# Peptides against a protein of PDB entry 5H65: the designs that were tried, part 21

Target 1, 294 residues: chain A of PDB entry 5H65
Amino acid sequence: QYLERTPLCAILKQKAPQQYRIRAKLRSYKPRRLFQSVKLHCPKCHLLQEVPHEGDLDIIFQDGATKTPDVKLQNTSLYDSKIWTTKNQKGRKVAVHFVKNNGILPLSNECLLLIEGGTLSEICKLSNKFNSVIPVRSGHEDLELLDLSAPFLIQGTIHHYGCKQCSSLRSIQNLNSLVDKTSWIPSSVAEALGIVPLQYVFVMTFTLDDGTGVLEAYLMDSDKFFQIPASEVLMDDDLQKSVDMIMDMFCPPGIKIDAYPWLECFIKSYNVTNGTDNQICYQIFDTTVAEDVI

## One batch from the design tools (peptide; aimed at target 1 M220 V272 Q283)

Design b1_p26_1_s3 (made by RFdiffusion4, then SolubleMPNN; from b1_p26_1, 11 letters changed)
Fold by OpenDDE base, seed 2:
Formats: C-alpha cells, sequence, structure tokens
Structure b1_p26_1_s3 (fold): chain B 294 residues (1-294), chain A 26 residues (1-26)
C-alpha cells in the first residue's frame, strides 16, 4: 500500500496503531554484534529465543551419547542401521540409520541420516558428507527425535530448530508419509514429525533521526531487510561481512550523522501494555534496504 | 473482529519480548 512520508515529529504525537512511511538516518543501532542480533522465533506462539550455542549443543549430544541404541529398533523398512563402537574405555555405541527411498538407499547427497549417540563433532562431520542429519534417540517403540533444544534437522551448516511449546512430536516412522525421501524439505520433515519449525530472525533496535525527532524502532526480519537469510548468516562469513557492510554504510563509525545516508522504510506503531504501564512501540516492516542509499 | 484481536495479541507478545531484549542490550 502507498503511504505518504511522515516526519518523525508528527509520528511521535500520534496514537497507535498506525502505519507510516519514513525517511530517516540511522543514528545508532543495537546490538552491535551481529551474532547477538540473530534469534529464533516461533510463528505460532511468537516466543523469541536465543540460538543455541555450540556449548549448549555439546551438552545435549554428550548426554545422548551416554545412551545405548536399542537393537530392536535397528533395520526397519524405513532405514538401514550401522553400529560403531568407539575405542574409548566406555565403548560408546553410535548408530547411524540410513533412510531408504522405496527400499533403496539414496546417494549420499540425497540421503537422510538418523544419528543416535553421536557427539556434536561427529554429527557435524556426517552432515558435511550427507544431505541431511536428524539427531535421534531410542524410544519405547520407535526412534524419536533426540531433543528439541537441539536441531531436529541439520543440512550442511544449517541447523533447523523446533518449538518446544508448540510441537507435538511424533516418532521417526512418520517419515514414511513423505512421498519424496530424497530432497528432505525441512518443512515437510517438520510436519511429518509434528514439529513447529522456528524461524531465524534478525532482531535489532534502530534509533532513527530525521532532524525533526528521534524514534526507536525494532527490526524483526528473516530475509527481507538485508536480502540475506538470518538462517544462514551465522555459518557464513561472507554473509556476515555483507550485513556488517550494510550497517556500516547506514551508520558509519567516526562520521557525523549529518553525513549519514537516508534510510527509507515502513514502520508500524502498536500499544504494549504491561500491567499499568502502557507504551507505544514501533517496528519496521516490509522494508528492503537498497545498495544505493545515497 | 477476531483477526484484530489476534493481531493485538501477537503485538503484545512480541512487544514485551522486544522491550526486554532492548533493556538487556543497553
Amino acid sequence: as target 1 above (294 residues)
Amino acid sequence: DEKKEEEEKIEQKLGKQLLELSKSQE
């Protein structure tokens, strides 16, 4: 929809909710560190949460690695199983289940692995060689997803997470419902397993100044604003550099704000009430930054 | 309007979280 440009001073005097088109300079933003700006968002319950760190995952997978795979759950119509025993004193068992497509093992680049008892390092190594990896554990009657605090699906360097609150987990055999057992689309896998996928989002606070007033607006966006997926940025140095360059362009260090480029964007206002406290929040929406911001 | 109510609910949930995040980043 077309909106006329409104100065910040006018916006600051108006009640919410409303939508605006603005032209302002990015005086400052937070967080300054890119990795701190990437969060996980549930599209159903709308909870924001941190992306788990490697240390968090290490703990989860280490715990999983202490569990012995159940022999009764190996080698089904859905998957072929291979078991390895580590050479350490504990003799840790690691099971890798290769999911079949119509009874045939797919090529490595199309294969889904179910990993049981693997460490983070081992899982990462396998994910680099195979198309997709799901960390699993032995349930009572079937393999089950290991833990929603860890990725339910790893594809290359991309970690796919599910919402603990909104997901109703189903056993691994539900993957049989997938007609295509080669592409392993994350949304399809999630649906089959009863998972509500979390979305990677950039979450930032922009301080905007157009010379008439100063306004703080939130950015919560997955891939539109930077034209870079939040889901990929944490694992790609080049993408990180690109985001940093964009932010540096709008808010160059060591330069006075008068020389900053103008940012055109859409913002919406809405009321947020916490008990007796009521305030207006502003959020950027439907905005893509252009390279030619001058 | 059920749709409006849902949107408001979403805004409340997100808004509160965003405010808290902003405070933690100061």
Scores: peptide ipSAE 0.482, ipTM 0.908, DockQ to the pose 0.772
OpenDDE base, seeds 1, 3, 4, 5: peptide ipSAE 0.480, 0.480, 0.479, 0.481; ipTM 0.907, 0.907, 0.907, 0.906

Design b1_p26_1_s4 (made by RFdiffusion4, then SolubleMPNN; from b1_p26_1, 15 letters changed)
Fold by OpenDDE base, seed 4:
Structure b1_p26_1_s4 (fold): chain B 294 residues (1-294), chain A 26 residues (1-26)
Amino acid sequence: as target 1 above (294 residues)
Amino acid sequence: DEEKKKEEEEQQQLGLQLQELAASQE
């Protein structure tokens, strides 16, 4: 769709909802810290959530670690189980279930581990060695996902989360429905387990100025705007640096706005009800800045 | 700490606004 460029002063006078193409300078943005801009978004219920911190996960996994693995659920056709007893005074039991592909254990880099009773540290160590890990607990008849407040799948350093509101969890044996038990695609795992996966998104507020007017526009984007996945940025220093470089390019510190590069983007206006007052807000959409940086 | 709290509040407000947008598109 072709949209003519509209000056901000004209946009500010118009009613919502409308779509615009604009050319403006990024006067400022919030939050300044990248990790604060990354959120989880449900594509179904549209709830925005914070990415859980390590402290939050520690609590969940500590609680899970108080539960003893059920011996009856070990060593099924789907997985081989190994149990460890910690040397601490509590003698905590940790179960690791190695998911098999057609009765055969795959290579370590293709193997899915189901971890029961592990701490965050232990889970992270295993996820680094074995690419795919699911935290689980013993249910009544089968292993079950531990908690949707924690990742349902950890692959390397990437934590995959599910929506508590929209998910209808199914037992671990539903992984049998997967034809390929080596790649462990997050969406496939989620589907098998009845999980609505949450999407990592950048959520930022941009103050845009084209010399005719100033408006605030919100960015909610997963991977298009920066051409960097929000799902990977928190755990990758190089990606973080790249995002920072992009932001510094558009909004360089210590330089006058007159010298800022122009940002071309699409924005849409929408109405927000704040008590008795109607407020018009703006969102950036279908915009990639990486092309403008070159 | 105060600055962090303010930023968190702003982010929460932003989140609510974006949720309203999403809901309006359903």
Scores: peptide ipSAE 0.193, ipTM 0.751, DockQ to the pose 0.040
OpenDDE base, seeds 1, 2, 3, 5: peptide ipSAE 0.040, 0.027, 0.061, 0.039; ipTM 0.608, 0.567, 0.658, 0.594

Design b1_p26_2 (made by RFdiffusion4)
Pose (drawn by RFdiffusion4):
Structure b1_p26_2 (pose): chain A 289 residues (1-273, 279-294), chain P 26 residues (1-26)
Amino acid sequence: QYLERTPLCAILKQKAPQQYRIRAKLRSYKPRRLFQSVKLHCPKCHLLQEVPHEGDLDIIFQDGATKTPDVKLQNTSLYDSKIWTTKNQKGRKVAVHFVKNNGILPLSNECLLLIEGGTLSEICKLSNKFNSVIPVRSGHEDLELLDLSAPFLIQGTIHHYGCKQCSSLRSIQNLNSLVDKTSWIPSSVAEALGIVPLQYVFVMTFTLDDGTGVLEAYLMDSDKFFQIPASEVLMDDDLQKSVDMIMDMFCPPGIKIDAYPWLECFIKSYNVTQICYQIFDTTVAEDVI
Amino acid sequence: EEEEEEKNNEILEENAKKEHEEEEEE
């Protein structure tokens, strides 16, 4: 009834901060390599970070495999422990600690594992069969998180990361403070270990064009715009294909802008200290499937 | 290319900080 759209030339003449409903074509976008759009964002210090690569994580887990699990830290009231020996893997030993709920191991889909000396591949397989996995190492007096450069929790396809700057790391026995040992809420796990969780976000720069003007608008969200979780997309081939198709739909490579579909959205202007723009309250996924 | 990306990140970080401060004031 009162759906009206503001041309871009009118927006460029106005001061910030304001909000606009617009319709424009996506002339171009960055990043050209779409996997680079997935960033980690700390809600405490507002710092943006790259997600570690497989090679980075392989280095950490292989380095963890050189250390011997400490027998003194095995079989506590918090967890049962099991050590596996290996052959043709530089004498590697893998320790898996099964976390108990009130002295009893829960079902595998509710059971959290702590693992020393495991590979990324093994941890990913374990994450399918069990509730979740925390990479750990034998500290002086207790099990401790392997490294904040690696995920503090792998749950399903989500690799949860913590902020190195904002976190004050606590040892594993502090998991006793969790209300139960079956739900394993990632924010609750992070709080018990003194970790400030990072948030996954899609970060992209859109160049919008409605024929009256041109404007650069940022995309920064976790799951609203694509209806695809940023927290899951790097570990899910289907979700990656969906992002590829949506961006190919709005901005196909090689063909002209005349043939592109329109992008209906809101944008908010703001002062940085020059005026910048950002998409908000917008989803392309509700009308597109 | 890298400098542009860093600059964009910095802008987004400052904006997210300001938005969060506004929410605390409310």
Fold by OpenDDE base, seed 4:
Structure b1_p26_2 (fold): chain B 294 residues (1-294), chain A 26 residues (1-26)
Amino acid sequence: as target 1 above (294 residues)
Amino acid sequence: EEEEEEKNNEILEENAKKEHEEEEEE
């Protein structure tokens, strides 16, 4: 829909909900650190979660490594198993399970690994050589996902997370329901295991100023605003630099706002009730900034 | 400690590759 540009001073006087097209300068934004701006969003319960730090993952995987793989769960129709014992670290046992497609081991680039007792570093290295890795543990009758606080699937450099609240975990043998055991689509894996996948999103608050008024607008976007996937940015230095460059372009440090470029975007207003106080808030939507930079 | 972790990572990767290759040849 074609929306005419509305000045911020007019928007600030209007009731919510409404949609607007605006042209404003980005006076400031929060948070300033990219890592703090990337979060995990549940599409079902709409909770926002922080992306786990490497240190958090290390703790989870160290705890997982304290449990010995159950020998009874090795070598099923679904997977072939190998156990490796470390020479150091008090003889830590790592079990690697190679998932088969109809009883046949696929090529490495098509192969899913299930790992028990692996470190983050080991898992990451393996994910670069195989299609995907799932951190698992020995359950009572089957392998189970290790912990939803850790990735349920690592594919290349992408860590896929699940919602603890919305997921109803199923055992690893439920991967048998997948007709194609070569592509390992994250959504299909999640569905098979009863996981509600979390979505990476950029979460920022923009202070917008068009010279007629100032308002704060919320940004929650996965891949449209920057034309950069939030799922990839944390693991790619070039993508991080690109986001930083975009933000520096719109909000250059040490320069007066009069020299800032104009940002064209869509915002929607909505009502938020905090007790007796009704507040109108604003959210950026359907906006791409990267096309204007080319 | 970092050197030991790196060695362990390499060993695991090599073992996983070897096992995969052996299973493909069977």
Scores: peptide ipSAE 0.157, ipTM 0.780, DockQ to the pose 0.012
OpenDDE base, seeds 1, 2, 3, 5: peptide ipSAE 0.052, 0.156, 0.156, 0.156; ipTM 0.702, 0.779, 0.781, 0.780

Design b1_p26_2_s1 (made by RFdiffusion4, then SolubleMPNN; from b1_p26_2, 11 letters changed)
Fold by OpenDDE base, seed 4:
Structure b1_p26_2_s1 (fold): chain B 294 residues (1-294), chain A 26 residues (1-26)
Amino acid sequence: as target 1 above (294 residues)
Amino acid sequence: DKEEEEKKYQILSEILKKEKEEEEKK
């Protein structure tokens, strides 16, 4: 992209929509805490929602664990089922279904588990030993996804979520439509199950100042801005530290703005109408901070 | 592969800390 650099004072006088290249200092940003900046975005309905907290997931899985797996739904052409009972946990039953590839049980690193009655802790541990885990429940005639408020797919430490509004859930047997039952690509799994996958995004508001003017720019970005995936940052301390370091670099504490580094970025203006009130807003796009520090 | 199957079951047993139910013959 080639755009001439435009001072903020000029931008503030122009009508929207337009695209700009700017050079400005990051005076401040919100939210200040990283975990508050990570959201889930639906590419279809464009709603933003919070990433569920561990406590929320605990409740969902605890509730699921109170349900008894339906024996009639065990051991299909798609999966082999095993049942565990814990005496010390009031006889809680856990059903694990090992999804087969062409009738053959894959290696652990290629194996998808469907789990009924597992706790969050158990599910997380399983996701580190197997390729993927899907929390499920016994439906009327088939296994079904447990709850869209919980991940529909867990791979390692990554929790994949679906949009409740846009998804039209299909039963687990629809995984049969997948030609490859070893890689378990999240988008493919989502498609098979009628899920519109949500995207992890960093959502922040930047106050930018170039000495000629000040404007607020909205950031919604998945992985380009920080060169760090929003989908991984919450589960990786090193990535969190990296983001914090980047933000501290642009907004060093205890230092006046005159000493702040310059940030080069692209912003686009757009109109927002609230009844009779028209407002011009700005959004950062196609920007990588690591490359735009001057 | 019975060995592979047993390995998986062992992993599950360790994680879940549960007793495996015996399979009923249909």
Scores: peptide ipSAE 0.419, ipTM 0.793, DockQ to the pose 0.010
OpenDDE base, seeds 1, 2, 3, 5: peptide ipSAE 0.414, 0.416, 0.402, 0.379; ipTM 0.775, 0.786, 0.786, 0.786; seed 3 fails the geometry check

Design b1_p26_2_s2 (made by RFdiffusion4, then SolubleMPNN; from b1_p26_2, 13 letters changed)
Fold by OpenDDE base, seed 3:
Structure b1_p26_2_s2 (fold): chain B 294 residues (1-294), chain A 26 residues (1-26)
Amino acid sequence: as target 1 above (294 residues)
Amino acid sequence: DEEEEKKRYEQLSALLKKEAEELEKL
């Protein structure tokens, strides 16, 4: 949709909801730390939650590792099982289940592992050697997802999370519903297991100034704004540096705002009611960073 | 082919074992 550029002073006088094209300088932004700006968003219930920290995951997996794998759940039609007893940690048992495709074990690069009793370190290591990893536990009748507070699927360095509120977990045998057991598409895995996948999003508040006015605009974006996936940025130092560079470019430290580049973006206004207070808020949408230097 | 499956299982298991052993050495 074509929108003419509107000065901020004019926007600030208008009722919501409306869409605008603007050209403004990024006076400031929050949060300043990248890791604080990356959240998990549920597309269904719209809750935002923090990405679990490594320490949080360590606790979850350590707790899971205290449970003994059920021998009765090993070696089903869906998967072949391998049990390891660690030399350290008092002989902890780890069960790894190799998911079969039509009764045939795939190659490692196509193989989904179900891991029971693994530590975060072990799981992460294995996720780099196999296609995917699902942390699981022994349920009453079947393997089950370990915990929605942890990733339901790990592919390489990407951790896929599910919404606790919206998900209705199904047992691991429901993976049988997948015709293709080699690609392990996260959305397909989620669907099979009754999981509503969460989306990684950048969540930031921009203070925009075009010289005519100042407004705060909310950014919630997965991969368009920075042209960097929020899902990958936390696990990739180069991507982190890139985002930091972009932000430093728009908000260079130690110089006056007059020297800042211009940001062209789309914003939409919307009404927010908090009790008796009606406030107009703004959100950046459909925007990829573009700068002009005067 | 049962033999092929066994071979694949052994390969996967070997890879698993290697990774696990490396982690235990840490």
Scores: peptide ipSAE 0.379, ipTM 0.884, DockQ to the pose 0.010
OpenDDE base, seeds 1, 2, 4, 5: peptide ipSAE 0.378, 0.367, 0.373, 0.365; ipTM 0.882, 0.879, 0.881, 0.881

Design b1_p26_2_s3 (made by RFdiffusion4, then SolubleMPNN; from b1_p26_2, 15 letters changed)
Fold by OpenDDE base, seed 3:
Formats: structure tokens, C-alpha cells, sequence
Structure b1_p26_2_s3 (fold): chain B 294 residues (1-294), chain A 26 residues (1-26)
């Protein structure tokens, strides 16, 4: 819908919820560090959570690596298994299961690997070569996803996470429901395994000033605002630089706000109730900075 | 060649594992 531009001073006087088109300068934003702005969001329960860092994953995979693969679960109709014992770490057992398509191993770049007992380093190396890896463990009757605190699927450098609250995990054999076992679309894998995939989002607070008033607006966006996927930015230095450049453009350090460019964006107001206190908050939506700079 | 592919998978997996282990020792 077409919205006329509304000055911030007028918006600040109005009740929520409403939608506005504004033209304002970005006085400041938080957090200042990009890595702190990237979160995981559940589309169902709307929980926001931190993206696990390498240290977190190391712990999870290290714990998983203490478990011995069950020999009875090796070499099924779904996958071929290769197991080896490490020379160090007290002879740790590691299993790699290669998922077959109709009983045939696909090309390496199309093959899904199930990794059992692998460390983060090992998993990352394998994902770089095979492009699709699921960390798993031996369950009672089947392989199972290792832990939803870790990625359920790693594709290249992208870690796909699932919501612990909303997911009802199913065993690995449920991948049989996928007709095409070569593409490994994250959403399809998630569906097969009963996972509600989390979405990478930029989460930031903008302080906007149009000269008539000052307003704080919340940004939660996956790929529209910067035209950069939040899912890729943490693992790509060039994308990080691009985001930083954009933010520096709108909020340049060391100069007065009068010299800042104008940002055109849409914001929506909403009510937040905490006990007896009612607060009106604002969120940026349907905005692309590359197209909305004056 | 399925056999060749399987051998390649195994070889690669083992290689990557060994490399990862060496990195951890450092």
C-alpha cells in the first residue's frame, strides 16, 4: 500500500499499531559489531537465539566424539558406511555414512554425508568437499541427529540450525522420504527429520532522526535490508565488509549528523505491555537501503 | 564407476580425518 511520508514528531504522538513511511537520518545504531547483530530466529515460536560460535560447537562435537558408532547401524539401504579409528585420542571411532540415491552413490558434490564421532575441524573439512554434511549419533535403532544445538546440516560454510522448542526430531531413515537424494535442500531435509529450521536475521536498533524528532526502530531482517543474506555474512569477509560499508555510509564516524545521508524506510509501530506499563515500539520493515537512499 | 567413487569417498574421508587430527595436535 502507498504510504505518505510522516514526520517523526507526528508518529511519536500516535497510537499503535500503525505503519509509516519515513525519511530520517541514522543517528546511531546498536550493536556496533556485526557479529553481534546476527541471530537465529524461529518462524514459529519467534524465539531469538545466538548463533553458536566455534567454541560452542567444539564442545558439542567433542562430546559426540566420545561416543562409539554402533556397528549394527552401518551399511543400510540408505547409506554406505566407512569407519576408522584414530591413532590419537584413545582410539576414537569415526564413521562417515554416504547417503545413496536409489542404492547408488551420487557424485561427491551431491552426496550427503552423515558424520558420527567427528570433530568440528573434521566436519568442516568434509563439508567443504562434499557440500552437505549432517552430524549424527547412533540411536537405539537408527542414526539420529546429534544435537540441535549444533547444525543439523552443513553446506559448505553455511550452518543450518533447528529450533529446539518447535522441532520433533525423527531418525535419519526418514530421509528415505526424499525422492531426490542429491540436491539436499535444507527445508526438505528439515521436514524429513522433523526440524523447524531457524532463520538467520540481522537484529539491530536504529536511532532515527529527521530533525522533527528522534525515534528508535528495531530491525529484524534476513536478506532484504542489506541485500545480503544474514546466513552467509558470518562466514564471508567480503559480505561483512559490505555491510560495514553500508552502515558507515549511513552513519559515518567522525562527522556531524547534518552531513549524513537520508534513509527512507518503512516502520511499523506496535504495543509492548509489561505489566501495567504500555510502551510503543517501532520496527523497520520492507526496506532495502540500496534502493532507499536519498 | 560406483566402485571408483566409493574408493574415492573412503580415501578422501580418511585423508581429511588425518589432517584434522594433525591440526589438533598442534
Amino acid sequence: as target 1 above (294 residues)
Amino acid sequence: DEKEEQEQYEKLSILLKKEAEEEKKK
Scores: peptide ipSAE 0.050, ipTM 0.682, DockQ to the pose 0.010
OpenDDE base, seeds 1, 2, 4, 5: peptide ipSAE 0.039, 0.027, 0.032, 0.031; ipTM 0.601, 0.594, 0.637, 0.605

Design b1_p26_2_s4 (made by RFdiffusion4, then SolubleMPNN; from b1_p26_2, 13 letters changed)
Fold by OpenDDE base, seed 3:
Structure b1_p26_2_s4 (fold): chain B 294 residues (1-294), chain A 26 residues (1-26)
Amino acid sequence: as target 1 above (294 residues)
Amino acid sequence: DEEEERRRYEELSKLLKKEAEEEEKK
């Protein structure tokens, strides 16, 4: 915030890296659809991934449900197990493991469930009633996380994902390392299981115009820009509406750009090498726009 | 009471599973 406002025409002439404060109009942005702008980002390897769709998850859990829970892995010091056989789907077996705290079953609102052989629908329903749910499978000697392509932890409507590249998965018994088996903080669970958690981020490209010049700025933000968590927006219609309203405010359809509101933000320039070509790119940072809409 | 809580878990889990199965049948 200590930076003086700089016109885009001046910025376009300068070398990177530098930081700027700008005032510009949002001429256009992409992608136009909100669900296309939400990605998963690894803080370690910095890979961007698509958020799995329900159809993708259905397939993963359906495949997992084809495997029968191992009876030998039921009812350990860590968890109590209950198994059901479905009437449909040729008698599919579903195991639910209730994680205990020091040998005692916690309250339902604090309990972690391990689900083996469950469908997406079943898992989601359980996650809405219990504190946390982890989809698992029977390993050779212990329960293991089902698949990093699916959430490693579901809390309510929030799906927590892990990076396949950076994670080195450990068995479920490693949850014993957690002293408090009631809160189930996602980062703690991830650490115990050897997972590098992915972060939900908004990824957008803004075309900014201040009348002196035009530049494209990249937005990668988790919760600051809109003051709305990217991790929650896909599962909340009201939050989606809010983001849409914000974008419509800055870039109203059917209106000329001359009538657009001014967007004040910080951008940083950086160098990108594409073969022999050096390009300067811009990224929005430390910017909150929600205050202007409220 | 741990036993009571366990029973509640089991009943709830079974109910939710049943509902899910019915939805899949549609």
Scores: peptide ipSAE 0.143, ipTM 0.789, DockQ to the pose 0.011
OpenDDE base, seeds 1, 2, 4, 5: peptide ipSAE 0.048, 0.057, 0.027, 0.026; ipTM 0.690, 0.370, 0.628, 0.642; seeds 1, 5 fail the geometry check

## One batch from the design tools (peptide; aimed at target 1 K30 P31 M204)

Design b1_p27_1 (made by RFdiffusion4)
Pose (drawn by RFdiffusion4):
Parts: structure tokens; sequence; C-alpha cells
Structure b1_p27_1 (pose): chain A 289 residues (1-273, 279-294), chain P 27 residues (1-27)
């Protein structure tokens, strides 16, 4: 009834901060390599970080495999422990600690594992069969998180990371403070270990064109715009194909802008200290499937 | 060579965004 759209030339003449409903074509976008759009964002210090690569994680887990699991930290009231020996793997030993709920191991889909000396591949397989996995190492007096450079919790396809600057790391026995040992809420796990969780976000720069003007608008969200979780997309081939197709739909490579579909959205202007623009309250996924 | 150019351009776009984002938050 009262749906009206503001041309871009009118927006460029106005001061910030304001909000606009617009219709425009996506002339171009960055990143051209879409996997680089997935960033980690700390809600406490507002820093943006790259997600570690497979090679980065492989280095950490292989380095963890050189250390011997300490027998003194095995079989507590918090967890049962099991050590596996290996052959032709530089004498590697893998320790898996099964976390108990009130002195009893829960079902596998509710059971959290702590693992020393495991590879990323093994941790990912364990994450399918069990509730979740925390990479750990034998500290002086207790099990401790392997490294904040690696995920503090792998749950399903989500690798949860913590902020190195804002976190004050606590040892594993502090998991006793969790209300139960079956739900394993990632924020609750992070609080018990003194970790400030990082948030996954899609970060992209859109160049919008409605024929009256041109404007750069940022995309920064976890799951609204694409209806695809940023927290899951780097470990899910289907979600990656969906992002590829949506961006190919709005901005196909090689063909002209005349043939592109229109992008209906809101944008908000703001002062940085120049005026920048950002998409908000917008989803392309409700009308596109 | 095309992939290296795309990566450089993507990094520059991101650096610009990050600079603006941090300045906004520190304002």
Amino acid sequence: QYLERTPLCAILKQKAPQQYRIRAKLRSYKPRRLFQSVKLHCPKCHLLQEVPHEGDLDIIFQDGATKTPDVKLQNTSLYDSKIWTTKNQKGRKVAVHFVKNNGILPLSNECLLLIEGGTLSEICKLSNKFNSVIPVRSGHEDLELLDLSAPFLIQGTIHHYGCKQCSSLRSIQNLNSLVDKTSWIPSSVAEALGIVPLQYVFVMTFTLDDGTGVLEAYLMDSDKFFQIPASEVLMDDDLQKSVDMIMDMFCPPGIKIDAYPWLECFIKSYNVTQICYQIFDTTVAEDVI
Amino acid sequence: STLETEDEEDQEAFDKFQKNFEEYKNK
C-alpha cells in the first residue's frame, strides 16, 4: 500500500545517519572469491578475524600429537579416559575423554568428548557420532584447551572459535560448573572455560546501481540475508553451492547489467568518524529458493 | 595470475571495510 523506493541519486545528496528502502541492481561485488566473505567477529572487542585454514589447524593438531597424554589426568569424576596406541604415526597416542553426567555416560548424541592427539579428520568424524568435541592437552595440573587458534568446540558442522584478546582461559575441570552434561550449549561451554566466543558473519561489499546513481553498501550478517548460517557454510558443500548460486543470480559473470534481476533491500547510512552504507532487515531468500 | 589479482583486490576491499568498521566502533 505505501511501498515506495528511494533513488540512489537522492540518497547520495543527504547526510547520515538515515535509512532507505531501495531497489537496485548488483553491478559488482567483493569478494570475488566467495569463501573470503566468511569472517569471525568478536562481540566484545569488535575485531574482525580470518577463519583458520585447514593447513593451520593441521599444524596445531599434529603438534598436539607429539605430546604424551598424562596418566595423572585420566579417569576423573568428570570423565572416563581411554588411550589408543598407533602404528607408523611417529609413536602417536590418542586420548579420548568421555564426559559423564552425574557419574554416568549419556547417550553418544549427548556425550561430549575431550581429545588429545587427534587429527582434524578424526575430530570431524567423532563430531558426527557424538555431541561435540573439545581439543585438549595435558597441562601441569589439569587438562587444558589445546590452542585458541583452533576451535574450542566442534559441534555438528560448526567449528566454534574464541577471541584470543578477550578470553581468560580456564582449565577443563571448570566444565563441572555447567548445569547439565547433555545439552552442551556452545555459549555455556565458552563461559565455563572463560572464552569469549567469536561470531561467524558474511562480510561483503556490494556496488549497487539503479541507473540514477551508484553506491557501495556493506553486507554484514550471520544468517539473515542468504538464510544460510555463516557458522555452518565453510564445512557444508551444499550451503556453499547455495551462496554461489545466489551471487551468480544477482551478478552473473560476463553478461550485462541490463539482464540482472533487481535487489529489493533496506540500507542505512552512517558516519565513520565520509558516509558509508550497509544492508539491514533484508533477505533475498524469502522470495528466492 | 588472475586468481592472484582477485585475491589482492578482495584483500584491499576488505581492508577498507575493516578500517571503516573499526573507526566507527572507536568513535
Fold by OpenDDE base, seed 4:
Structure b1_p27_1 (fold): chain B 294 residues (1-294), chain A 27 residues (1-27)
Amino acid sequence: as target 1 above (294 residues)
Amino acid sequence: STLETEDEEDQEAFDKFQKNFEEYKNK
């Protein structure tokens, strides 16, 4: 869509909702720390959630590790099971279920592992060797997903999360519905298990100034704005550095705003009503970072 | 610490388990 550039002073006087193209300087932004800007967003209920910390996951998996795998649920048509018993830790049992493709075990790099009773450390080690891992527990009649507070799927260093509110979990045997049991596409796994997948998003507030006015704009973006996936940034130091460099370019520390580059972006206005209070808010949309240095 | 030693031993045991299983699968 073609939008003519509108000065902020004009935008600030207009009613919502409207869409604008702007050219402004990034006076400041929040949060300043990248890890604080990455959230999980439900596309269905639109709730924003924090990405679980390692400590949170550790607790969940520690609790799961206190449960004994049900022998009756081992070695089905879907998967072959192996049990590991710890030498220490009171003989904790870990069940590793290897999902078969058409009755045959795939190669390790294509094999989905279901892990029952594993610690975070053990799960991470397995996820480094096997492309796909699902933390599970013994249900009444079948294996079930362990907890939606933990990833429903781990692929390499990427943790896939589901929405607790919107998901209607199904048992692990529903993975049988997948024709291809080698690629393990996250959306397909989620669909089979009744999970509404959460989306990683950058969530930031930008203070924009074009010399005619100042406004705050909200950014919620998965991969367009920085051309960096929010799903990968927390686990990749180089991607983190790239985001930091971009932000430092637009909002350089220690210099005056007059020397800042111009940011071109699209913003949309919208109304927010809280009781008697009506406010117009702004959101950045359909924007990839670009600068115009004068 | 004693806990660290126990954790290391269990980690080694787990690694051994993984290796053994892979070897078994490939036979």
Scores: peptide ipSAE 0.111, ipTM 0.701, DockQ to the pose 0.012
OpenDDE base, seeds 1, 2, 3, 5: peptide ipSAE 0.108, 0.065, 0.067, 0.093; ipTM 0.710, 0.683, 0.685, 0.699; seed 2 fails the geometry check

Design b1_p27_1_s1 (made by RFdiffusion4, then SolubleMPNN; from b1_p27_1, 12 letters changed)
Fold by OpenDDE base, seed 5:
Order: C-alpha cells, then structure tokens, then sequence
Structure b1_p27_1_s1 (fold): chain B 294 residues (1-294), chain A 27 residues (1-27)
C-alpha cells in the first residue's frame, strides 16, 4: 500500500501499467455539477449507465399501470394481495402484494411490498412507509420484475438498479430461497431474482498539477474517496453540500492555484487503445480525501 | 450562456471518460 512519492514529470515519462503515490494540487475537475458525476456501473461487464431521471421512471411506471393485474397470481404462499381501484376516470387497478415470512406478515418496516400498476408517486409513498418495494408485473405463470430500466428494489429513498446485459431474470417466487424475509438485503434480493446489481459511482476527471507537470486522472469510486455513498448523495441535500464543500476546499473558485491545498493520492496508469491512437490513462485509487478535511 | 457551455464541456469530459474506460476493458 505504501509507495514513495513520485513527481508528475517523472510519471509522465514512464510506461504503463504502474502505480504511484503523488502529491498535487487539483487545478480543475469535471463534471462541475455533482448530479452529472453520479453513474451506475456494472462490476461484471463494466458498462457505465446514467441514473434514470424521474421522468424516465414516470414513463416506465405509467406504462406498467396500463396493465391489469392477473387475478390468478394473487395470494400465494409467498404473499398476500390487495387490489385498489383508482378514483380517476380510467379507474386503473393497483395490486400490492405483501411478502410473508413463513406465512406471517412482517412488521411494516420489515415488510417487502410487490407493487403492480403503481405510479412513481404511489411507489415512492409506499417505499417511505414500508421501506422495501419491488415494482412487478404479471407474467404468464408468476409475478415478474417490471423492468430493469427501473429499480428492482426501492428502500426508502434508495433506488437499486440491475444490469440488463448481465442479468438473467427469474420470477418473483424465487424470493422463497431467502430464509430471512425481513431484512431484504439488496444483494440477496438481486441474487434470488438473477440480477447483477449496478453500483453507484462517482465519475470525475481531475486535472492535477504539482508544479513539475500536469496530469489528468480519472476518479471512479462508490464511497471511499469522499466517504460518502454515491448511492445516497442524489437524494440527500446535506451529502451533496458535503461533496461540494470538499471540492471547493481543494479547488476554491476565484483563488489562484498557488493557494490551493495539496492533495495526496494514489494513481495507477494503464494503456488505452482507441482505434489507431494509443495513450496512457491514469486512475485514482485507494484514496480518501475526507480524512484530510477532518 | 456560460452555464450551458460548462454543461457541454462537462459532458464532453464524461464522454471521454467512458470512451477510455470501455477501451481499457475491451482490449
């Protein structure tokens, strides 16, 4: 873990791959808006995806709401079902399936709801009340996950997404494989349903300057760099402010770089080939800046 | 506007990031 400090000018002359410890100033960073930096990453296929916007989810759930729940799939050994008819002119039917633990309904805060035909607003309200919600649809033989373009699991304000490329979806009855049907650990739910969960990550490009040279390094990190989970930051104003404060500390606006604080971090180099163009890229790793702020 | 231009620059940086990232894992 320990590496001797290497000046950027020396690093820029070396072949990849290598690991370095550096001390540099953050001249600039992109994207400058935090909401643009938060992405979804598949640990298996390494694809990067955008976090769906509210509008995207509205469309998905609105489409799902046009489908009528199949009565034949209601009230199984796994869940008890209740049906509501909306008061609007369309009178859509919404099914809520309460997942049981060994035939017994858990407490509200531990109960998983399967929602069929709900709008985003309705789903969010229920997730706040019951903590865990899975949007579903009626399949041919069983309930199925509604759409991997939407969260496969909503817990409070946290949306858990799965990789479309790597996932092989299984029906809802596979939740029976979970012995503990109260905690609803996202990874366990994902495994039961054949989902490869996506990871929330901060994606940024840092321009680093130590006075000997300038180097661009990529940051892709879930929760170590800021000691703030990327999965929670978009839904928490205080966490957003914290990230902004950290970035402003290292790269204060309107101040000359000579007055910037020094950033100590680890970077690794790697080769990248884009067509006929070969280049060396750099990535920050195993670095926590929040500790330097305290 | 300046804000719109910054958003474009930021998106270009993200696009480059993704391109380089995928290139690394695709070789």
Amino acid sequence: as target 1 above (294 residues)
Amino acid sequence: SRAEEELKEDQEALDKFEKDWQAYYNK
Scores: peptide ipSAE 0.655, ipTM 0.953, DockQ to the pose 0.878
OpenDDE base, seeds 1, 2, 3, 4: peptide ipSAE 0.653, 0.654, 0.653, 0.655; ipTM 0.952, 0.952, 0.952, 0.952

